# Ledger of designs, part 63: peptides against a protein of PDB entry 2N1D

Target 1, 169 residues: chain A of PDB entry 2N1D
Amino acid sequence: EVKVKIPEELKPWLVDDWDLITRQKQLFYLPAKKNVDSILEDYANYKKSRGNTDNKEYAVNEVVAGIKEYFNVMLGTQLLYKFERPQYAEILADHPDAPMSQVYGAPHLLRLFVRIGAMLAYTPLDEKSLALLLNYLHDFLKYLAKNSATLFSASDYEVAPPEYHRKAV

## One batch from the design tools (peptide; made by RFdiffusion4, then SolubleMPNN)

Design b1_p16_7_s4 (from b1_p16_7, 8 letters changed)
Fold by OpenDDE base, seed 3:
Structure b1_p16_7_s4 (fold): chain B 169 residues (1-169), chain A 16 residues (1-16)
Amino acid sequence: as target 1 above (169 residues)
Amino acid sequence: SASEELEKLIQEAVAS
């Protein structure tokens, strides 16, 4: 298996996110005020501004594109709690042609990294290439941790209305 | 279910 380590700073947020939705029956406000596309763009710009001259197999843009692709593929089938399914159905109806990276935000993006390791195990990459990719993924997670105060907030959630609760549980 | 598996994986990630 391929293990993607979650920074200690972000582990409490995974718990809070789970609690807000599964126990408090709240929903992340959609469309996200800051969506996955914008977060990835900010990361790419951040990396380029650091002036790192390291010549690695994967370019920052390639890694960003890969994360976006994985997110868009996995969101609907693997990254949602049961309580979020009706909301997702509504999003699909209202935005049928929009990639989910333009709708969802940081909390759901973080959930991706809980599952992405298993997916990478099936990717035809040699050991060196996989190691480099993992380094980029961990670097991105460190970026999320550094900016966690602005990316992860309970204020981005809201209590689901009674009519939603009845059809979601 | 997918939701249950996600919950399990998150708890494992937090505990690791």
Scores: peptide ipSAE 0.510, ipTM 0.933, DockQ to the pose 0.818
Fold by OpenDDE base, seed 2:
Structure b1_p16_7_s4 (fold): chain B 169 residues (1-169), chain A 16 residues (1-16)
Amino acid sequence: as target 1 above (169 residues)
Amino acid sequence: SASEELEKLIQEAVAS
């Protein structure tokens, strides 16, 4: 099975994110102030600013597109805690045609990488292509770690109102 | 459930 390593710097955040939602009964503020699309765009621009060749730029763009697609496919069915389901339902009702990468942000994007390994196991890629993809995924995770102070903050969450609690039970 | 599996996978990822 394909394994995607989570940077040590981001492991505590996965726990904090889980705690904020499931134990503290908070919700990530939606739509995100910085959504997944924006994060991926910033990453791509960051890579371009490092003096990459045209081929490397192309590869980065493809990886970004792939991450976005995977996120949009998996968010609703695999990346949400039970407590977040009513919020997701409201998002779908208000924005039925919006990709979730335009709504959700860094915490949910990070959750993707906990599951993406299993998904990649079913993707028909040769060994070299898979290794290259994994390298870029890890590179992206390192980027998230470098920018963790900006991307991951408890201040992006808010206590769910009593009305939400009632429908989330 | 998907939520429970996510929680489990996160715990595994953190512990690894």
Scores: peptide ipSAE 0.501, ipTM 0.932, DockQ to the pose 0.819
Fold by OpenDDE base, seed 1:
Structure b1_p16_7_s4 (fold): chain B 169 residues (1-169), chain A 16 residues (1-16)
Amino acid sequence: as target 1 above (169 residues)
Amino acid sequence: SASEELEKLIQEAVAS
């Protein structure tokens, strides 16, 4: 099994995100003011500005591309609470060809990392490649933690209207 | 369900 540790600073946010959606019946505002694509782009630029070699820059780009791919594959089927399903259906109806990385933001991206370990366990990667990937995944999580004040906020959620509750059976 | 599994995994991640 591949384990991806969540930074201690971000663990409370996972709880708050769960509480906002499942207990307080709120929804993350979509489309996100800062979507997953933008977050990943900022991370890549941040890493490149730190004086990495060409090979390391290539590795960062591959990691970013991989995270985006996994997110887009997993969002609809693995990363949503039951209460969020009607919202997702509306997004699909309004923007059928849009990748979810252009719609959703940091909270849902963070949810990916509680799931990604199990997926990587079944991904055919050599030991060196897997170790490198895990290093970058943890590095990215540290980046999210460093920028948590701007990426994670309860003010990005809003109470779902009564008509939404009726279809969120 | 996927939602229940997500909740379980988050609980495990937070408790780890």
Scores: peptide ipSAE 0.498, ipTM 0.931, DockQ to the pose 0.828
Fold by OpenDDE base, seed 4:
Structure b1_p16_7_s4 (fold): chain B 169 residues (1-169), chain A 16 residues (1-16)
Amino acid sequence: as target 1 above (169 residues)
Amino acid sequence: SASEELEKLIQEAVAS
């Protein structure tokens, strides 16, 4: 099994995110002030600014594209708690043609990485390619951890209104 | 469900 390790500094956030939504019945504010597209773009630019070679830039761009693709494929079906489904339905109604990477933000992006390992198990990658991909995924996670203070905040959530609660539970 | 699976995977990720 392919396992992607979550940085220790981000593990508490996974718990807090879960708690905010499932127990406190809050919702992440959408559209995100910092969406997945922007986060990935910032990461790519960050990597490029560190003096990477052309090969490294190419690899970064491919990784970013891959993460975005996986996120957009998996968000609606695999990365949402039950309580978030009505919100997602509203997003689809309001933004039918928008990729979810333009709507959702860091918390949902982080959730991808608890699922991505299983997805990679189904991907026909050779050992070298898989190792390289895993290295970049871990590198990206470290980037998220480094910027966690600006990317992960309970203030980005708000208590869902009573009418939402009724239709979500 | 997908939600339950997600919760499970998060718990495993945190506990690892």
Scores: peptide ipSAE 0.514, ipTM 0.934, DockQ to the pose 0.870

Design b1_p16_8_s1 (from b1_p16_8, 13 letters changed)
Fold by OpenDDE base, seed 3:
Structure b1_p16_8_s1 (fold): chain B 169 residues (1-169), chain A 16 residues (1-16)
Amino acid sequence: as target 1 above (169 residues)
Amino acid sequence: SDDAQVAEIAASLEQP
């Protein structure tokens, strides 16, 4: 497995997110006020404005596209807690053609980086390419940490109604 | 530790 390091600043949020969903039985409000597409776009613009002088193999746009693709593929199968399944089913029914990167937000995007390492281990990349990709992923995570105050908030969650509890567990 | 908690979170998420 490829190890993706989560910034220390973001680890407490992963725990809070887990607690809100699994213990407090809350749901992240969907569609997200700031969806994954928007977050990735902001990151790309941030990188361009900072004037990166590094001649790396991967372009920022390619990295953004890659993260988006992985998120859209993995959200439904790997990035949800059991309690979130009924909500996901409702989203699919209401928005069957929408990519999940347009529906979900920062908390679920952060969960991607908990699981993406295993996926990358099976990707046919040479050592150099993998190293460059990991550098960009870590750079993106640092960006999330830098903007964590605006991206992660318990106020974006709400208590699930009683009828939802019957569907979930 | 935070690392142990993250590992537990990873295990708590559904898997294919």
Scores: peptide ipSAE 0.296, ipTM 0.873, DockQ to the pose 0.858
Fold by OpenDDE base, seed 4:
Structure b1_p16_8_s1 (fold): chain B 169 residues (1-169), chain A 16 residues (1-16)
Amino acid sequence: as target 1 above (169 residues)
Amino acid sequence: SDDAQVAEIAASLEQP
């Protein structure tokens, strides 16, 4: 297994997110006010603004593209709790051609990094490439931690109505 | 521990 370390600052949020969905039976408001695409764009711009070299910028863009792709591939199959399935079905019906990175936001993006390590274990990357990728992933996670106050909030969740509960069984 | 909680979260998410 490839281990992706979650910053200590974000671990409590993962727990809160888990609790909000699975125990409090709340749903993250969709479409997200700030979607994954926007978060990744902000990260890329942030990195560019810090005076990175051309090669560094290229690497950032590749990482952003990779994260986006992984998110879009994994969201529906790996990044949802069972309780969120009816909501996801509704999203697919309402936005059939939209990538999930345009619909979902920071909490689900953070969940990606809980699972991405396992996916990377099956990816044919040499040791050096994998190490480099991991460094960028950790860098991105640090960015999320730095901006956690604006990206993660329980106010972005709402109690699911009774009719939803019936669907989520 | 936080690591244990993260592991529980990973396990609670749906599997492909």
Scores: peptide ipSAE 0.299, ipTM 0.874, DockQ to the pose 0.868
Fold by OpenDDE base, seed 2:
Structure b1_p16_8_s1 (fold): chain B 169 residues (1-169), chain A 16 residues (1-16)
Amino acid sequence: as target 1 above (169 residues)
Amino acid sequence: SDDAQVAEIAASLEQP
């Protein structure tokens, strides 16, 4: 198994996110005010502003594209709690063919990194490529941690209405 | 521990 280390600063948020959804029966407001696409774009621009070379910029773009793809593939099958399933179904109905990276935001993106390690274990990457990828993933997570005050907020969640509870597990 | 909590979260998310 490939180990993806989550910054200590973000672990409490994962717990809060879990609590908001599963225990407090709240839902993350969708579509997200700041979606995954936007977060990744900001990261890429941030890296560019740090004076990276063209090669490094290219690598960042590739990593961003990869994270986006992984997120879009994994969101519906691996990154949701049971309570979120009705909401997801509504999103699919209202936004057909839209990538989930345009709908969901930072909390769900962070959940990706809880599961992505297992996916990477099945990806045929050589040691050097894997190490490079992991470095970028950790760099991105560090970016999320640095911007956690603006990316993660309980105010982005709302209490699910009674009618939602009736159809939710 | 934080690691234990993250592991619990990982287990709580739906599996494919």
Scores: peptide ipSAE 0.302, ipTM 0.874, DockQ to the pose 0.855
Fold by OpenDDE base, seed 5:
Structure b1_p16_8_s1 (fold): chain B 169 residues (1-169), chain A 16 residues (1-16)
Amino acid sequence: as target 1 above (169 residues)
Amino acid sequence: SDDAQVAEIAASLEQP
């Protein structure tokens, strides 16, 4: 397995997110006010504003595209708690052609990095390429940590209604 | 530890 280090600043949020969903039976408000696409776009613009070369800009775009693709592929199968399944089903029914990166937000994006390491282990990358990718992933996570106050909030969650509980059991 | 909690979270998420 490839180890992706989660910044220490974000680990408590993962725990809070887990608690909100699984123990407090809350749901993240969907569609997200700030979706994954927007977060990735902001990151790319942030990197470009720091005076990157054309080659570095290209690399950032590729990393963003990769993260988006992984998220869209993994969200429904790997990044949800069981309690969130009815909500996901409703999203699919209401927005069948929408990529999940346009629906979900920062908390679920962060969950990606809990699981992505195992997925990368199956990707045929040489040591140098893997190291470069990991550097970008860690750089992105650092960006999330820097902006955590605006990206992660318990106020983005709401108590699931009784009818939802009936669907979740 | 935080690492242990993250591991538990990873295990609590659904598997493919």
Scores: peptide ipSAE 0.299, ipTM 0.875, DockQ to the pose 0.878

Design b1_p16_8_s2 (from b1_p16_8, 13 letters changed)
Fold by OpenDDE base, seed 4:
Structure b1_p16_8_s2 (fold): chain B 169 residues (1-169), chain A 16 residues (1-16)
Amino acid sequence: as target 1 above (169 residues)
Amino acid sequence: SSDAEVAEIAAGLEQP
């Protein structure tokens, strides 16, 4: 297994997110007001504004593209709690051609980094490439932590109605 | 939060 370290600042949010969904039976409001595409774009722009070289900017773009791809592939199969399945089904029905990175937001993006390590373990990357990728992933996570006040909020969740509970079994 | 909590979250998410 490849270990992806979650910043200590974000670990409490993962717990809160878990609690909101699984215990409080709430749902993240979709489509997200700030979707994954936008978050990744902001990160890329942030890195660009920090005076990175062309090579570093290229690397950031590749990392952003990779994160987006992994998110879009993994969201439906690995990044949802059972309670969120009916919502996901509705999203697929209402937005059949939209990638999930345009629908979901920061909480689900953060969940990606809980699972991505296992996926990377089966990715044919050499040790040096893997280390570099991990560094960028950690850098991105630090960015999320830095902006956590605006990206993560319980106010973005809402109590699921009784009708939802009946189909969320 | 602890690494154990993160592990529990990982376990709570659905598997492929």
Scores: peptide ipSAE 0.239, ipTM 0.842, DockQ to the pose 0.830
Fold by OpenDDE base, seed 5:
Formats: sequence, structure tokens, C-alpha cells
Structure b1_p16_8_s2 (fold): chain B 169 residues (1-169), chain A 16 residues (1-16)
Amino acid sequence: as target 1 above (169 residues)
Amino acid sequence: SSDAEVAEIAAGLEQP
């Protein structure tokens, strides 16, 4: 399995996110105030501002597109806790044609990197290409860590009402 | 937070 190393700065957040959902029975507020699309766009712009060449910018755009695609494919099947399923169903009903990258935000995006390594193991990439991809993924994760104060907050969660609990049994 | 904690979190997420 391909290992994607998550920055130590972000690991505590994964624990807090898990606790908020599974123990405290809270839900991330949806649609996200800052969705995955916006986060990825900010990252791409950040990379451009660093003086990258056109070719490097192209590579960043491809990585962003890839992350977005993986997120949209994996969110509903791999990136949710059981307690979040009713919320997801409601989102699908309310936003049937919207990609999940336009609905969900940073916490769920971070969860992607807990699982993406296993998916990459099935991707036909040579060692050189895989290493390059991993470098970009790690670079992106470092970006998330750098901006964690604005991207990750318990205030973005809310206590699920009793009616929701009945749906989540 | 350790890799073991992340693994536990991963196990809590639903599988396909």
C-alpha cells in the first residue's frame, strides 16, 4: 500500500473531527462555507504566486483536478462515518447535480488523504510518476497545515437534533 | 497523534 504521510500538525484535527462526529454526535455544517473547490483553487493560486513556470502550473492544475476527482468519487463511499449518512442523503436530494467538492469542506477533504493511499496502490504509475504525485500531495497537505487555523474549526460543526438521531440508528 | 490513531480513524470510516 502507498503511504501518504499526513503532517503531524493535522493529525490532532483528524482526531477532533472523529470525536465531534462519532462521540459528540455533531455534523459539519453543509453546504460548507468554504468548499473543496475553493480550497483547491486557493492552493493553485498560491502555487502560481510562488513564481512557478507554466509547466509547473500545468502540473499543479492536473494535481488539483486529480484530487477533486478522487474526492468526488470517494466521499460518499469512503470518507463518511455512519452517523453522517443521513446528512449525505439529504445533500444528494437537495443538490442532485452538484459535485461533493462544491458541498463539503476541509475536514472531509483531509479525510481523503487517510484513504487515498490505498487507491493509489491500484493506479498504474511507475515509481518516478508515483513519487512525483506523492510530492505534490504532500505539498498540498503542507498547505492545509499552514492554513489549518482558517480551514479547521469545531465551530463549523453543529449538534444534530434528536430527529436526526432517529435517522442515524 | 500517532499513525496508530490515524489508522483507528480510518477503520471508523465506512468502506465501499
Scores: peptide ipSAE 0.303, ipTM 0.875, DockQ to the pose 0.821
Fold by OpenDDE base, seed 2:
Structure b1_p16_8_s2 (fold): chain B 169 residues (1-169), chain A 16 residues (1-16)
Amino acid sequence: as target 1 above (169 residues)
Amino acid sequence: SSDAEVAEIAAGLEQP
């Protein structure tokens, strides 16, 4: 198993996210006001503004592309709670050809990093490449932590209507 | 918040 460390600052949010969905029966508002694509773009631009060389810029772009791809692959199968399934079905019906990185936002993106380690364990990467990737993943997570006040908020969730509850049971 | 809590979150998510 490849260990991806979640910053301590973000662990409470994972709990809050879980609580909002599973206990309070709320749903993250979709499509997200700030979707995964936008978050990744902001990160890339942030890194570029820090005086990166061409090589560093290239690496950031590749990492962003990789995170996006993993998110789009894993969202529907690994990053949802059962209560979110009806919502996901509606999203697929309304946005059949849209990548989920254009629909979902920061909370679900953060969930990716809870699961991505297991996926990376089976990815054919040499030690150097894996270490580099992990460094960037941790760097990105630190970016999320620094911007957590704007990226993670309970106000982005809403109580599911009674009709939804009937579908979710 | 601990690694154990994160593990519980992971366990709550649907499995592949």
Scores: peptide ipSAE 0.237, ipTM 0.842, DockQ to the pose 0.799
Fold by OpenDDE base, seed 3:
Structure b1_p16_8_s2 (fold): chain B 169 residues (1-169), chain A 16 residues (1-16)
Amino acid sequence: as target 1 above (169 residues)
Amino acid sequence: SSDAEVAEIAAGLEQP
């Protein structure tokens, strides 16, 4: 397995996110006020503003595209708790052709990095390419940590209504 | 938080 290290300052948020959903039976408000697409765009712009070379900018764009693709593929099958399934079903019904990166936000994006390592282990990448990818993934995670106060908030969650509970169990 | 806590979170997410 390929290990993706989560910054220590983001680990408590993963726990809070898990607690809000699974224990407190809350839901992240959808569509997200700041979706995955916008977060990735902000990251790319941040990297470009720091005086990177053209080659580095290209690499950042490729990484952003890759993260987006992985998120869109994995969200529905790997990044949800059971309690979130009815909400996801409603999203699919209302937005059948929308990529989930336009609907979901930072908390679910962070969950990606909990699971992506296992997927990368089966991806045919040479050692050098994998190392480079991991460096960028860790760099992105550091960016999330730096902006965690604006990206992660319990106020973005709400208590699920009683009718939701009936179809979630 | 510990790596063990993260592992628990991962286990709570649905598997493919």
Scores: peptide ipSAE 0.298, ipTM 0.872, DockQ to the pose 0.815

Design b1_p16_8_s3 (from b1_p16_8, 11 letters changed)
Fold by OpenDDE base, seed 3:
Formats: structure tokens, C-alpha cells, sequence
Structure b1_p16_8_s3 (fold): chain B 169 residues (1-169), chain A 16 residues (1-16)
């Protein structure tokens, strides 16, 4: 397996996110006020502002595109708790042509990095390319950690209504 | 540990 290290600063949030959904029966407010697309765009702009070379900028753009693609592919099948399924079904019905990176936000994006390592293990990348990719993924995670106060908040969740609770449990 | 909790979270997410 390919191990993607989650920053220590973000591990408590993963636990809080899990608790909010599975134990407190809350839902992340959708569509997200700040969606995955915007987070990735902010990261890319952040890297550009650091005075990176053209080659590094190109690499960042490719990584951003890759993260977006993986998120859109994996969200519905790997990044949801059972309690979130009815909400996801409603999103698909209301936004049939929208990529999930335009609907979901930081918490679900962070969940991607819990599962992406297993997916990368089956990707035909040479050792050097894989190492480079992992470096960028870790760099992005560090960015999320740096901005965690604005990206992750329990106030972005809401108590599911009784009718939803009956559907999901 | 935090690593163990993350592993439990990974396991509690639905799988294909």
C-alpha cells in the first residue's frame, strides 16, 4: 500500500467530522459554502504567490487536476458514511450534471486522503513519479492544516431533521 | 492513538 500521512493537526478534525455525522447525526451543509474546486484553486494560487518556477506551477496544476478527478470519482463510493447516503441521493437528483467537487467541501476532501493511498497503489507510476506525487499531496495537506481554522468548523454542520433520521438509520 | 482512530474512520466509511 501507499501511505499518505495525515498531518497531526488534521487528525482530530477527522474524528470530529466522524462524530458529527455518525454519532450526533448531523449533516454537512450542502452545497458547500466553500467547495472543493475553490479550495484547490486557492491552493494553486497560494503556490504561485510563493514565486515558484513555471515547471513547479505546471506540476501544481496537474496535481490539483488529479485531486479533483479522484475526488469526483471516489466521493459517492468511498468517502461517505452510511448516514450521508440520503443526502447524496438528493444532491444527485438536484444537481445531476454537477461534479461533486462543486458541491462538497473541505471535510469530504480531507476524507479523500484517508483512502487515496490504496488507489495510488494500483496506479502504474514509476517510483520517482510516485514519490513526486506524494510530496505534492503532503504539501497540499500541509496547506489544509495551515488553513484548518477557516476550512473546518462544526458550524458547517446541522442537525438532520427527524424525517431524514428515519430514512438513514 | 490518532492513527488507530483514523484507521477506524477509514473502516467506517463505505467501501465499493
Amino acid sequence: as target 1 above (169 residues)
Amino acid sequence: SDDEEVAEIAASLEQP
Scores: peptide ipSAE 0.225, ipTM 0.841, DockQ to the pose 0.861
Fold by OpenDDE base, seed 2:
Structure b1_p16_8_s3 (fold): chain B 169 residues (1-169), chain A 16 residues (1-16)
Amino acid sequence: as target 1 above (169 residues)
Amino acid sequence: SDDEEVAEIAASLEQP
């Protein structure tokens, strides 16, 4: 399988995110104040501000588009805990045609990188292309780590109301 | 370890 390395700085957050949802029975506030689309846009702009060549800019845009696509495909089937299913159902009902990258935020985006390696294993890429992609994915993860104080906060979660608990059981 | 915790998270997320 293709291994995507999660920065050490972000591993504790994955645990906290898991704990907030599964143990503390909280939900990430949706729609996200800063959604995946916005995060990816900020990353792309950040890379452009570093004086990249046209070719590098093109590559960044392609990577951003790819991450967005993978997120939108995988969110509903692979990136949710069981407790989040009722919330997801409500989102689908209220926003039937909206891509999930416009609804969800950084925590769920980070979860993507826990699972994306398995998906990449089935993607027909040559060794050089795969290595390049992985480098960009790791670069993006480093960006998330650098901005973790802004992107990841327990204050973005809220205790699920009793009504939610009843339908989540 | 951190890797073990990530593996646990991966396992706890819903599967396709």
Scores: peptide ipSAE 0.228, ipTM 0.841, DockQ to the pose 0.845
Fold by OpenDDE base, seed 5:
Structure b1_p16_8_s3 (fold): chain B 169 residues (1-169), chain A 16 residues (1-16)
Amino acid sequence: as target 1 above (169 residues)
Amino acid sequence: SDDEEVAEIAASLEQP
């Protein structure tokens, strides 16, 4: 098992996100006002402005690409609650060729890090490469925590209408 | 605890 440590500041948000969806029967507004692609781009630009080395820039780009790929692969199969399935189906119908990183936002991106550790356990990485990757993932999570006030808000959720509840049964 | 809740969240998310 590969353990990805989620910042303590973000753990309560995971609980709130879970509560909003599963208990309060709300849905995250899609397409996201700030999608995963945008968040990753902001992170990359943030690192470029502070790292000031070509080698670090290259590494950041690789990490961003990796996170994006994992998100796009895992969103539909591992990062949704049952209540969100009808919404996902609608998204697929309306945006058949769009990667989910262009549709979903910070809450679902954060969910990735709840599951990514298990996926990395089956990835053929040597110890050194894995450690480096984990360092970048933790760095990214710290970035999310620093920007949590703008990235995570209950106001981005809406109560699902009765019509949706029929589909979610 | 938050750790326990996160674990439950991980279990509540759908699996392939």
Scores: peptide ipSAE 0.271, ipTM 0.865, DockQ to the pose 0.851
Fold by OpenDDE base, seed 4:
Structure b1_p16_8_s3 (fold): chain B 169 residues (1-169), chain A 16 residues (1-16)
Amino acid sequence: as target 1 above (169 residues)
Amino acid sequence: SDDEEVAEIAASLEQP
């Protein structure tokens, strides 16, 4: 199995996110004030600003595109807790043509990296390509960790109303 | 441990 290492500083957030949703019955506010597209764009710009070569920029863009694609594919089927399903249904109704990377934000993006390893195990990548991809994924995760104070906050969640609880049963 | 918690989170997320 392909293992994607989550930075130690982000692991507590995964737990907090899990707790907020599953135990405290809160929902992440959608659409996100800073969506996945924006986060990935910031990352790409950050990498470019550090004086990367053309090859490096190409690789970054490929990784960003890949992360976005994986996120959009996996969000609805793999990155939600059961409690979030009614919210997701509402999002689909309100934004039928919008990719989820334009709606969801950092917490759900981070969840991707909990599951992406399993998906990569089914991807026909040679060892060298996989290693390179993993390096970039880890680099991106370090970027998230570096910016965690602005990307992850319990204040982005709110208690779901009683009527929502009925839908989520 | 943190790894155990992450594993639990992974298991708590919905499956395809």
Scores: peptide ipSAE 0.226, ipTM 0.842, DockQ to the pose 0.885

